# Peptides against a protein of PDB entry 3WG5, part 22

Target 1, 218 residues: chain A of PDB entry 3WG5
Amino acid sequence: LAKNIVYVAQIKGQITSYTYDQFDRYITIAEQDNAEAIIIELDTPGGRADAMMNIVQRIQQSKIPVIIYVYPPGASAASAGTYIALGSHLIAMAPGTSIGACRPILGYSQNGSIIEAPPKITNYFIAYIKSLAQESGRNATIAEEFITKDLSLTPEEALKYGVIEVVARDINELLKKSNGMKTKIPVNGRYVTLNFTNVEVRYLAPSFKDKLISYITD
Target 2, 218 residues: chain A of PDB entry 3WG5 as posed
Amino acid sequence: LAKNIVYVAQIKGQITSYTYDQFDRYITIAEQDNAEAIIIELDTPGGRADAMMNIVQRIQQSKIPVIIYVYPPGASAASAGTYIALGSHLIAMAPGTSIGACRPILGYSQNGSIIEAPPAITNYFIAYIKSLAQESGRNATIAEEFITKDLSLTPEEALKYGVIEVVARDINELLKKSNGMKTKIPVNGRYVTLNFTNVEVRYLAPSFKDKLISYITD

## One batch from the design tools (peptide; made by RFdiffusion4, then SolubleMPNN)

Design b1_p9_6_s2 (from b1_p9_6, 4 letters changed)
Fold by OpenDDE base, seed 4:
Structure b1_p9_6_s2 (fold): chain B 218 residues (1-218), chain C 218 residues (1-218), chain A 9 residues (1-9)
Amino acid sequence: as target 1 above (218 residues)
Amino acid sequence: as target 1 above (218 residues)
Amino acid sequence: GIEPIELAA
């Protein structure tokens, strides 16, 4: 039986194996408490593809809806963050945020220049991101262009093009606007209608380990 | 006499000699128990060509149908994984997965750049992958393009082009959709009609050795 | 060999 609880947690910074651990921990807590949903406030410039793919998988295996909320204003779901969003049950963005810029790279040269990914890698991620978009009924053409054109979108553009579902200024507006929406992908094989009537909002804090690693990697 | 048992096992990560051992062990267990089929949930970015070819051979020598299921959402049958899939008795993909990107490479340089395979090697694998596709009645033109264009496909595209047979969200849907289908290649010299009416699903776990190696290689 | 795809964002 789902409780009238919505968890909120923050993921900030580069996507790494540690970020996967954060997602896993947060979602697990929310699952254990039979939450109505978890909202992940996401602010990332990108990160590792392997960690990103693992995070997407963890979200898609969730027993509860996972809402990616690009927040606060000034935040981005850039690169890996876009994939994570497209793999989630619902995407929301705050005004003044961005999504996109998903071109894969091999890394950075010593002078800070980008080492371009070969066509093989680029095409792999095009297929992957399009698959995420198609599975969720989101704009696969724009998803492709996040890579091929290194496109970035405003919240209003992303909503207009059918990349995201909600533009919201804060958690309260997000809950209000998303109430009654169906998840864009299944939860345990079923599309779930979100019910945010009379919910308790519970904030999850980073663990001590989370704080330590974020401190070291930032 | 085939039992109403379907085995399910997971193969995740890079294709190596260890991955061959996993395939061999899983298929052998299913053969010994006279299973109706084994479903391998596959999630791989690729790996070694030698291990891949051995895995394909092991599948083609199987006494029972081997179904490759690209799963879960976010997973891929990339590179070596595509060859393995094309060599199997039935291919299924979950929504949000991908298949393709099969260009052979010699390795990575110290700067992380790809070392291109010479034309002789590329042409060898073109012939090989086309043969797998033709043998299974799948799209050999697309199979070639997995190499020549380093093409990657969504599940819907792969189904549309006749690369795969089923798109399924989970094991239950896979069993439902594949029930009554004929294997795309023979089992012990005969095309088998899959019978998934009243089947018991048995999950095979990684051995302790499997877990240890996956932990070290990840 | 068919090497794994490495991606950096």
Scores: peptide ipSAE 0.027, ipTM 0.301, DockQ to the pose 0.197; fails the geometry check
Fold by OpenDDE base, seed 1:
Structure b1_p9_6_s2 (fold): chain B 218 residues (1-218), chain C 218 residues (1-218), chain A 9 residues (1-9)
Amino acid sequence: as target 1 above (218 residues)
Amino acid sequence: as target 1 above (218 residues)
Amino acid sequence: GIEPIELAA
């Protein structure tokens, strides 16, 4: 039986292999407790593609719904963050946040200029992001434009265009609005209707390692 | 006037943005003291392409010769390490080390399997690695094969095929063998003849930050 | 291998 528990955890900063470890740890805890869902408060400028793909896969393998919440106001799910969101069971954004800007790059030069990726890389990620959108029943055209036009959207635009499911100011509003929604991708082969009636919210803190890595990578 | 000083520093582990900082710090110290050269003892399984390209550029911008030394025995200049080496003024390897395996990948899956890069990415790095080889007067065919065949070479093979310049067991032998060699790329627009007669060897230790990052990324 | 692709904004 699913407990009336919802976990909330924060992931902030660049997407790396360590970020994967954070996702894995958080989701595992929530799975072990048979939580109704886990909400990941995400704020990222982007990061590594491999880590992103592994995170997406980890989310897809989750035994419980994983909700990506771009939070707090001022946060972004930029680049890799958008892919992660599109790979999740439900996307929410707080007012004043952004999503998009998904163009793959080879990195930054010494002067901070972007090193552009070859077209084939770009095309690979276009196909990938479109697949995430299509699989989740989200706007694949806009997903492509996140790359081709380096498009960024407000929460209201993202909702309007069918990229995300919820705009919410806080966890309570998120729970209220997402209650009764079906997951956009399956959980263990089935679309789940979220039940956030009379739930206990449990916050998961970063591990010591998470804090240390964040301190170093910032 | 160049001082009869040679700096020796170690860089070990994955190539990241922090590795760039290490290279920059080490080279800067050696530049400030007008060292005859700096030797970087390199042991890496690979890492990020952007960091690698920045490191190569930093080496090329060096006011002094930068010698990459794959050391100690058992070490490798794998993947990104090969590019860094090929971008340097002189390459040395200790017996029992390796160089090569330069195929770009998107990363590793959750199960540890390699995610292959699209052909266009591969082709980009083929062109890049060949340019490094050609610019340095090293074997561009083998450089390409580091990618296309995922080729790895012993020091003896690498020397034989004209990929590297020196096989040396230790710093003293390296200095002896490389003395009188011309740099394979220019230093400030000129090829320099290395002078390691009566030099003082100075070792540079990792910074506190370097140690911390290494501890976290290991 | 070289991990070339960063998804940076």
Scores: peptide ipSAE 0.092, ipTM 0.583, DockQ to the pose 0.893; fails the geometry check
Fold by OpenDDE base, seed 5:
Structure b1_p9_6_s2 (fold): chain B 218 residues (1-218), chain C 218 residues (1-218), chain A 9 residues (1-9)
Amino acid sequence: as target 1 above (218 residues)
Amino acid sequence: as target 1 above (218 residues)
Amino acid sequence: GIEPIELAA
């Protein structure tokens, strides 16, 4: 029987313009092959707001479901990662991961301290994150609190509060649990019911460029 | 007498994909108006390698001279900022600014500590920064040492060692000193001699989007 | 012209 393809790729590190390129590349490959979905294993402490917004937009423009999977155990979808997750078609987390802490900042001072964003910027991102939550039918109050309280949640809490859809230990469990779920946002204008009953999992490797996602020290 | 136009714009903060957008926008405006040059007042602690490389490429593709001006006093062209400067048509610095510290890193750990890049990545950026220096006729040895020794220089040192072309207190002094200088890299395949004898200075404001260059905390 | 805005990181 012809198996539907599910792509799996990892994105690790800070959310940057290059992270956008990774998302774009991975999603594009999966789109071109008419994959049932792409699962992005995400482990990020956060990053740039603009890159994040671009990534969210790219996900929302995807021709196929994009599943954000906070993985492996110990990983986080922190800050920008949370926004990205909330902008995606489905969120899964492995046990021992975290999501949240979405406060916008202006950056880090020389001493490594956070420079707080002005209220106007904070309010912008409050509205933005709430919109992502609302659009995806996820908990908008918690989304706001990811900023206002710098809240972080466990997978179990996030599931309980309606932030995420799946807690899964691995790809196989994720596929099993998400099989038959509807995407939380439309794919090409339609909410898609995921079909993972007969799928081939294909792993995508980072490109050479992707491996060069190194930061230049400030 | 018809005055040639010199655009001046500020780019401050971390080098990100949005910083690329700023560079692109500013340069595009100046190109469209056939400006004599654009001066980018740069104050950055560093940022993303990919964004940096894209910015360098955008500068090198400019139809007009792009002058990087490390300004105001107290500012830095650190890390990614140094690469950008080295990729530009002319570098100026205000007294009391700095340039250098170009070591690539993988990012910051949870404790705010730097995660060192593997040697392969470091070597890549050594080659890259040296190429920028060589292409622009600037000190490639010092460029390498910006990485290998995490070297930072004062404007006076940078000038002395042939890293930069101008030390200037303000835009007027910069224009005065750089008048008659050749660009360190080609503009549309030609090294341009700057003509600032009869120029109108036009300041560009950040767009609303530019004002939103907020970082989301990790 | 509008002056550039300084952003702190």
Scores: peptide ipSAE 0.031, ipTM 0.324, DockQ to the pose 0.059; fails the geometry check
Fold by OpenDDE base, seed 2:
Structure b1_p9_6_s2 (fold): chain B 218 residues (1-218), chain C 218 residues (1-218), chain A 9 residues (1-9)
Amino acid sequence: as target 1 above (218 residues)
Amino acid sequence: as target 1 above (218 residues)
Amino acid sequence: GIEPIELAA
């Protein structure tokens, strides 16, 4: 029987293979406890495409709904963060956050200049991000523009354009607003109605390793 | 005036942005001291393409020759390591090491299966690795096969096929064999003749941060 | 394998 539990975890910083491990750990814990959902408070400037794709896949394979919450105010789901959000069961944003700016790059030169991705790679990720949007019933045109125009959106714009589902100031408001919503992608083959009535919120802390990695990457 | 100094540093593990920082630090130290060259003892299973490309660029911009030495026995310059080697001024390998296996991937799925790169990405890196080989006067056909056939070579094969320049058991043998060789790519616009007569060998240690990162990535 | 792409803004 599903426990009336919602997990909340924070993922902050660059998207790397370690971020995948964090997602995997957090989702696994929530799955094992048959949580109603897990909310990931996401704040990222971007990162690795491979790690991003793995994270998206991990979310898509989750036995429970994974809600991406761009939080706190001042946070962003930039670049890789946008893809992750679009791959999730529900997207929420706090006021004062941003989403978008998804242009693929091959990295930065020593002088800090962007090494542009070849058109072939850019086109691949255009197709990929559009597929994520389409699969989730979100705005594929805007998803494309996140790349082609390096577009960034406010929460209000993102909601208006049908990129995200919720604008919320905090976890309590998020739970209230998302209660009764259907997931935008399936959980185990079905669209799940979120039930956040009388839920216990449980916070998951970063592991020691997670803290150490975060410390090094900062 | 160039000091008769050769630096030796070790880079081991996955190729990441932190590996770039290591390369940058090591090469910068050697540049500042006007070393005759720096030898990077490389042992890597691969890693990030972006980091790899940045490292290659950093090497190409070096004011001194950068010698990639696949070392010790048992080490590999796999995947990203091969690209880095092909982008360097001279490649050496110790007996019992390997080079190659350069097929680009988007990563690994949760089940450990390889997520294949789209043909467009694969083709990009085929072109890229061939360019590195051609620019350095190394075997571009084999470079391509590192991807298309996931080919790996022994030092003896790599030397035979014109992928690398030196097979050496240790630093002393490397210095002896490479003395008088010309760099395979230019240093500041010119092909440099290596002078390893009466050189002082200076070892560069990983920084504390490097050690910490390595510890976490292991 | 080489992980090919960074997504950075």
Scores: peptide ipSAE 0.051, ipTM 0.613, DockQ to the pose 0.829; fails the geometry check

Design b1_p9_6_s3 (from b1_p9_6, 4 letters changed)
Fold by OpenDDE base, seed 4:
Structure b1_p9_6_s3 (fold): chain B 218 residues (1-218), chain C 218 residues (1-218), chain A 9 residues (1-9)
Amino acid sequence: as target 1 above (218 residues)
Amino acid sequence: as target 1 above (218 residues)
Amino acid sequence: GIEPITLAA
């Protein structure tokens, strides 16, 4: 039985293999406690595709709903963050955040210029992101345009276009607005109706390792 | 535009990293030729979970429908093969084949006994397989029972219970029966209606590498 | 080696 707990954890910075470890740890904790959900406060400019895909998979394999919350104001779910969000059970954004800009790159040149990915790779990620959108019942056209047009959306636009589910200023408003919503992807093989009636919010702090890695990658 | 080609390729034996390479190669060929679909004639007793998950992901990322066809009679999509099937755009089975038996194991003891996976791992795969079933609109309860009861189904049972979409004796019957069906998962962000009107069937042979690896793993 | 594909904004 759900303990009526909602976990909240922050993931900030570049998406890397260490970010995967953070997702895994946080989700695992919430799973172990049979939490009603975990909310990941996400602020990322992007990162590695491999880590992103692993994170998406980890979310999809979660026994509990994983809510991606682009937070705080000024945060973004950019690039890899967009994929992660689209792969999650529910997306929320705080006012003043953004989502999108998903064009894959090979990296940065010595001069800091972007090395563009070849069309084959771009097309791969177009297919991938569209798949994520469709699987979650979200706007696949916009998902494609996150790549093809390097589109970035405000929360209001994202909500309007059916990319995200909630605009919320804080955790309490998020819980209020998402209460009674069905997850956009299945949890343990079923679409779950979120029940945030009388829940306890429990914040997870980064581990020592998480802190160290964040320090190194920042 | 689709060239009205359907590729058919065989994957047989244990699911390994090399099997992933085969899937990738075959799907890539079919994608490059803008095939209407690729049919993978699958016969596997199972294999590695990591490879399986990667294969599922590769299928999900395909630009074309990937049809898993448990073939020939006597073949199985056992264990990892079931996951792969459930992760595909359409499942067909030939009469006299089987699907299921998905319980994860750690391996075999020196005496050949199964080393059971701890409950945590089993539960992980239960969640995973149920997710695959639900995402594809297939029977998540049966998917779970593939693990919890080590259930194996005949094609007729699997069809009846909504685990698979087609029972077909051969490629021609498969094409006939699956014509007009929608993919159970999205292709490039959309559910595609299969069109097998006036298609050319093109068989892909295993590469030299594929043959070598099959020889080594057999 | 598969050059690490980066998804950057």
Scores: peptide ipSAE 0.034, ipTM 0.270, DockQ to the pose 0.239
Fold by OpenDDE base, seed 3:
Structure b1_p9_6_s3 (fold): chain B 218 residues (1-218), chain C 218 residues (1-218), chain A 9 residues (1-9)
Amino acid sequence: as target 1 above (218 residues)
Amino acid sequence: as target 1 above (218 residues)
Amino acid sequence: GIEPITLAA
């Protein structure tokens, strides 16, 4: 039997416009090969709100399921990473990872203190994050609290509260646990049942361009 | 006779991932209405390289001609703005504007001094900007000098050296001068002859989201 | 960490 292809790629670091390029490239490759899904191993402290929103849109426009996997242990889907996760077809977390801390900031002052966003901006992102949660059938109350309380959750808490769908130690466990699950948002207008029986896992390497971006953000 | 529609929108400020969203929204609206073209009034001091590259890609994927118009007088297509312009179907400048100054930097030090990019990054952007110029049939030598000499040009110089296509005081003059010109890059695989006879000009307003971005970057 | 490439005038 011809094996279904599942792609795995890594995205690490701050969410920037270069990060969008990485997502776009990886998803496009997987789309071209009619993959069953792509898994993005995500480790980010956050980043730019605009890049985040573009990434969310790109994920939602994907012709195949995009799974966000907070990995490896010690990694986070912090701030912008949480929005990206909530905008995806399935969220998984490895033990020892975290999700949340989504309060928008204007930046840092000269002394390194956080410059808080005005209420109108904060309220915009509250509405936005809640919409992502609601659209994906995830916990909108906790999504709001990711901002209002700057809440961070463990994988076990996130699963319990209906923020994420899977806790998995590695790709094999993720595939096993997510097999037969429906995507939390549509793919090409339809909710897809994931088929990870008889799959071939293909790892995507970063391009030279991707490496340049990483170099710039390291 | 049914009038051809030309959209006009403004993009002002730093090039960020939010700026990508603005470009995407504006171009999408114009595409949906089968516009003859969209004119983007651009005023930017520069910004993020990743956002810039995404914007260039979005312009190149446009189903309609995208005209970059450096406007109003006093405005610039500086740094990232120059790349965007060189990636578009037609460049116009108003008198009293500027284009160029494309040297990539890593950022600013604590004392506000520029941190220069390493040679490998600078050389990447030299190759990139030259490719944009060559692909659009524009002056690749000057494009390189926008980086190597951090060169800035007036509209008259830019026109003379074959960097841009039109110098125009306003939208009406731009439409008049560019009528019958071919796009400098393809639209849907074909070079398009602009038809600005019997046109209706429609101005696109920024969305609330666009205003939020502007507020954050002001 | 490498700051993101900024194209600034």
Scores: peptide ipSAE 0.029, ipTM 0.318, DockQ to the pose 0.303; fails the geometry check
Fold by OpenDDE base, seed 1:
Parts: C-alpha cells; structure tokens; sequence
Structure b1_p9_6_s3 (fold): chain B 218 residues (1-218), chain C 218 residues (1-218), chain A 9 residues (1-9)
C-alpha cells in the first residue's frame, strides 16, 4: 500500500513576495501529490505584512494540511512568522526556538531605529492576529500580546498558553506527536485528523532561483 | 564641554568572517573617536563558530566598552550571537527578543536536517561558553543549558537569571538604565563605569560593501 | 497601505 507522503520544506529569512512564491510552490507540489501534509520549517525574523497576509491566505486555501514548524533550534517565527503560524493547520516548535514579537512597524530609519506604525495600523493587526488565533482555537489574548506587549515565547510557554500544538526536536518526533491530531483550521472545509502512520518523508529543496535570492539576501 | 560619544551600529544576519570585519570596523571607529561606548544592535540566528570566536576576541580587545543590544523587538542573539553577547562588556535586550540556542552543529544536511556535532565539539563549546559567562560574572549554569538543553530565553528571563544586564526598548532607555553600571568584563584591564550623562549618539552605517554582501547573502 | 508595513523585529 502506498505510504502516505509528508513533504518537508524549509523557508528561511525575511518574509517577502519571494517567500510567498516559495510557500505557493511547496504547497502546490504537496497538493499535486496528495500528500498527507506538508511541514514547513520556518525560520524568520519577520518581513512584509502584505506578503505575510498572502501567505496566510495561501495556507488557508491549501488542499492539504500545512504544518508550520519553527526549526531548527535557534530559529524563530518572529513577527510575520507568528501570523503565518497562527494561520496554519498546526504549529510545532523545536526546543530553543521562539515565537512572537508581532508589533507592526513602518520600517527602519537609516540608523536602524524603528519607525512606529500609527495606531490605526496597529489596531488593524491586533484585530487580524486575534482573528487568526480565534479561528484556529489558539490563544487570542496571547496573540494580541504579541503585538501590544512585544511578547515573545519559548516553545514550552507557547504550548502552555495554547498558542502552538507541539514541541518536537525533529521531524520524527513531530510526526509522532502530531499523529492523530486534528488540524486547527479546516482543510477544504473539514477538520482533518493527521495520519502519520507509515509515512514517507519527502524533502523539497529550494529552486535554483530560491538559492540565488537567498544568497543575495543573506 | 565635549559630549561623550556613544556609537550605535547594527549587525544583522549570519555570523561570518564578514561579520567579524563589521565588528572590527565599528569598534575601531569608536576606539579612534574615544567613544564612551559602542552599542551594537545584534540580530542573528547564529553562524560560524570560527567567526564567532574571533568576534569575541575582538570585543575583549576593545579599548572601549562594547555593549551588545539584541534589537529591535523580534531580533535574536541566537547561537553564535549568544556567545558574542556573553563575551561583551554589557548585554541588553529589547522586549520581544531572545537569546540562547547555543548547541553547536556540524551543519545542515541537504534536506535541512541538523548534522549533530560530536560530543568532543559539544563539550568544547560547553567549556567555552561557561568560561565566557564566568569571566563576565554571568550565569554559567544557564550558559551551559543554552547548549545542553537548547535553551532560549526572553529578555525578562535572561535578566532574571543573570544572563544579561538590561532590558530596554530603545537606545534612550538603554543609555538611561546602563548609566552608572560597571562593565561585566574589563576594558584595558579595568572595569569601567559607564557614563551616559550628556552623551551624543552617533550612528554608524554599513559600508557599501557591507550593503552589497548583505544583499547577496539575504 | 499595508504594503510598507513591516512585521519585523
């Protein structure tokens, strides 16, 4: 009997339009192969709000479960990454990772100082992040505090507070722990029970273009 | 009377030989101007161990206090960044930042999996990070746990555990809170009391080459 | 617009 396929791909760096393309490509591949899920290893300091919102939308439109996995140890789902995670079907974090710091900014001054977002924008993203949390049954109070208090959490804290679903050190542990869990948001209108029994893990690599841009931006 | 000068510069991204050159350049400029201190805003997921050790050495050889400031909110001093911080004269963190995740690895496999470091290497870095903590009067137990437990801390936790000295949201608050503090390691053989009364803040920008490389690597 | 908004640290 054909093994259930779980795709694993990495998305690292700033969230941009290019990152959206990566999400789209990876999810599309996994969809085409009728994968049980795709796990996106996410390591980001944040990025563009527009790209983030597009990514969230793309995840929500996925035909398969999309698991955001903050990985490896030392990685973060910071800012835009938190929103993306909260918009996903399951969040996992490796020990030694972080999530949060979601306060929107207009950008950085030439000296690196943050240019604050006006209250209207801040309030917009408060509403937005709370919506993501509420829809996924995750802690909306903490989601708001990611903005209002610049809060960052460890995996254990995030799990404790009901922000995330799994703490796992690697893909094997993730698959083991998430097996039998229901997605936190629906897939094609239905909450799916993840089945990671007898799965084949397939890794997706960045495209050549992805590598070039990563090299240019890193 | 000439205002005491405090330099502020940003170092972001992976710790590499290029990052060493940035540290060296920034510190050198501040030394040449007899600055009261330089504040390095650090945001890094980690990087090369060799570059990290060189940076630590460069900081320790500085003629002026070097303050590592994990900034802005959402930033991290992950892995190599933690070592750099622990090797510095003062550590500050902005709310919403993180520190830790110091377990050495050999690298990442093609699929993104961590290639574990052999025990000998891990033990070397345990000893090294503990040494940094001990010499700076910071929490050596936690420093070890950054490796052995893949521990990551929030600013408040790091402060509570005596890993860092200051939590501050911006440069102004940092200067205010760190004023009158003694450096955690000596400057030219002497512990210095920081004087941030009536200071001029001077921002250092990346060189053109720095920007190009950042663009290539990001 | 939200376009210039960076959700960054």
Amino acid sequence: as target 1 above (218 residues)
Amino acid sequence: as target 1 above (218 residues)
Amino acid sequence: GIEPITLAA
Scores: peptide ipSAE 0.117, ipTM 0.354, DockQ to the pose 0.224; fails the geometry check
Fold by OpenDDE base, seed 5:
Order: C-alpha cells, then sequence, then structure tokens
Structure b1_p9_6_s3 (fold): chain B 218 residues (1-218), chain C 218 residues (1-218), chain A 9 residues (1-9)
C-alpha cells in the first residue's frame, strides 16, 4: 500500500503575521499532497495575539490533521504558542520542553515592571483560551490558570492534567504514540483517527521568506 | 602578562524574571573574576517589559562591560531583546540575525488580531527606547521606529544606521573588531576602552535553575 | 520579539 506522507516542519521564534504565513504555507503543502498529517515542531516564546488567532483559525480550517510538537528539548510553546497548541488537532511535547505562561500584559514600564493588561483584556483572553481548551476536550481550568497564575507546565504535568496528548522524545516516538489517536478537533467536520502505520516522513525546509521572517521577527 | 578573561554566556528564549536571574548570575560571575568583559549571546523573541527594564538596569550597574551579541545566525534581539541591547555597553550581531520589532501590544484578540496598546503606553515606550538610544549614543530615530513602524533591521542595516557597533561571525571576530572600542555607556561611571589583546575566553554554562527557567519560560 | 505588551508569552 502506498505509504501515507507525514510532513514535518519547524516554526521557531516569535508569533507574528510572518509566522502565520509559515503555518499557511506548510499546511497548504501538506494539504495538497493529501498528507496523513503535518507535524509542526514549535519553539516559540509567544508573540502577537492577532497572528496567534489567525494561526489557530488556519489550523482549524486545515484539511489534514495539524500536530503541534514542542521540540526540540529546551523548546517552548509559551503564551501565544500555548494558544496555538490548544487550537490544534494534537499536542505533543518533548521531554524538557514547556507550555503555558499565557498572561496578557500591556508591556513593560521604564523601571522594567510589567504593565498589566486591563481586566477586560485579561478576561477576554481567559474566555478565549478556555474556549480553545473546551472545544478540543483539554483542561480548561489549567488553560485559565495559564493566565491567572501565569502557570507553566512540564510535558509530564501537561499530559497528566489533560493539556496535551503525547510526550515524545522524537518524531518516531511521536508517530508511534499518536497512531490511533483521534484528533482533538475536527478535520473537515470529522474527528479523524490518525493512521501512522507505514508512513513516509517528509521534512519541509523554511522558505527564503520564512528565513527572512524569522530573522526579522527575531 | 596574565591574560584577561572574557566570559561568554548564552541567554535564549523569552525575557522573564528568570531571564533577569540569568543576567544577574552571569554578570556577577564575571564581575567577581574582574573579567575584561562578558559577552551575552542573546537569542530572544522578546518578553516581559518589567524583566527587560530590570535587566537593563542590571547591565547598567555592571562593574564590567556587558556586550550583547545576537548569536547564532538566525537568532534575534527582538522587542525586549532590542531594549536590552540598547541598554548595553556594546551591541554585536552575527550575519543573519535581526534586531527591532519593539511595538508594544496589549495582546491578541479572539480573532487573532493584535490588541493595540493605548497611545499612552506606546508613547511611554517610545520615550524609554529613545532614552536608551540617546544615553548610549545610538540612533534614537531608528529606536523610535522600532516601535512606530515595528521596524526590524539586519545586522548590516543596524550597523549602518548606528544602532549597533559590531557585525561578527563568531566570538573571535567579535573580540577582534571590538578591541579598542569604547563602551557606549559607562562602566562604574567611566567609558571604558575594551582591551581584548591576549584574552582567555571562558564559556559559562547555564545553571540547573537557568535550564529549568528556560524550560518553564519556554 | 514578544512585543512589550505581550500576550504574555
Amino acid sequence: as target 1 above (218 residues)
Amino acid sequence: as target 1 above (218 residues)
Amino acid sequence: GIEPITLAA
């Protein structure tokens, strides 16, 4: 039987409109090839909420499963990255990665202190992150605490609390562990059972534009 | 003549209170050894403004020169990282890195759009970033545009516009190029001429806490 | 960068 393709692509750095372009490009390539899934190796400290929400929307409009994989060890899905993960079809983390710290802030004052977001803004993001968690059947209480307590979790904690679905050391272990799992959100209106039996892994390289974006967002 | 020591340490990921702890630890170690300088290899997409300002203050209180080096290629001193760089004694960038994108935002809305900072907050950060630039003799107009235009620059552009002092491929080239430069801000009340003739480079490893912090902030 | 007003990361 012709091996189904799983694409792997990396997204690293701040979440910006350029990051949206990366997600869109990567997912589109995988969609065009009718891939079994795309795995996005994510390492982000966060970024722009507008870009984040657009990315979430793009993921949710995907014709194929989008797996967020916080990778490599030492990577994070922090802040905006957490929202993106929570909006995806499956979340995996490598040991030694983290997820959370989602408290919205207005910025930093001259003394280096955080300028707190107005309660209305904070509450908006609480409602939003909870909705993502609820829609994906993930822990909405912890999702809220990612904001209210600025909580960050290890992969083991995140798995334990029902924030993520997989802890995996590498792509092979991820595929092995996620094989047979149902997507946490629909793909084209249906929850899909992942089939990673006899798959070919294809790595997508960043485009020139993606490299430039990473450089500029960096 | 006993070789003077230059410390090199890496700070990667989001700027948080834990990042402050890293800066404080690294600078303290270098101070205790009366190092000629410390080079911080910085790769950050930004982070918390409170932590950022505390880091800037810690740098400016350093008893030795603190050189921010945006490294490796593909790294950034984005947003909070730009402020930190502008607050330091010398800024270097590797080819293929970036600096800028300093527009404060309140966060991201449910549709993924940026929630703009109130004009008062934006103006506060404009004033602050300009002050850092002016105090360090760097381009205050470009510093302002890092916010108002959300501008990001290549190393070559940043050097050309007087934002940074050095473009260097590695630590050896950085030391070579910065040898004889004066610090852009005072060290213990005096502008210091960097002496990197016959130096020993010592690399500082992240502490366990630093690794955990990177993991959690990640 | 995480824009000063970040969604917290």
Scores: peptide ipSAE 0.044, ipTM 0.349, DockQ to the pose 0.397; fails the geometry check

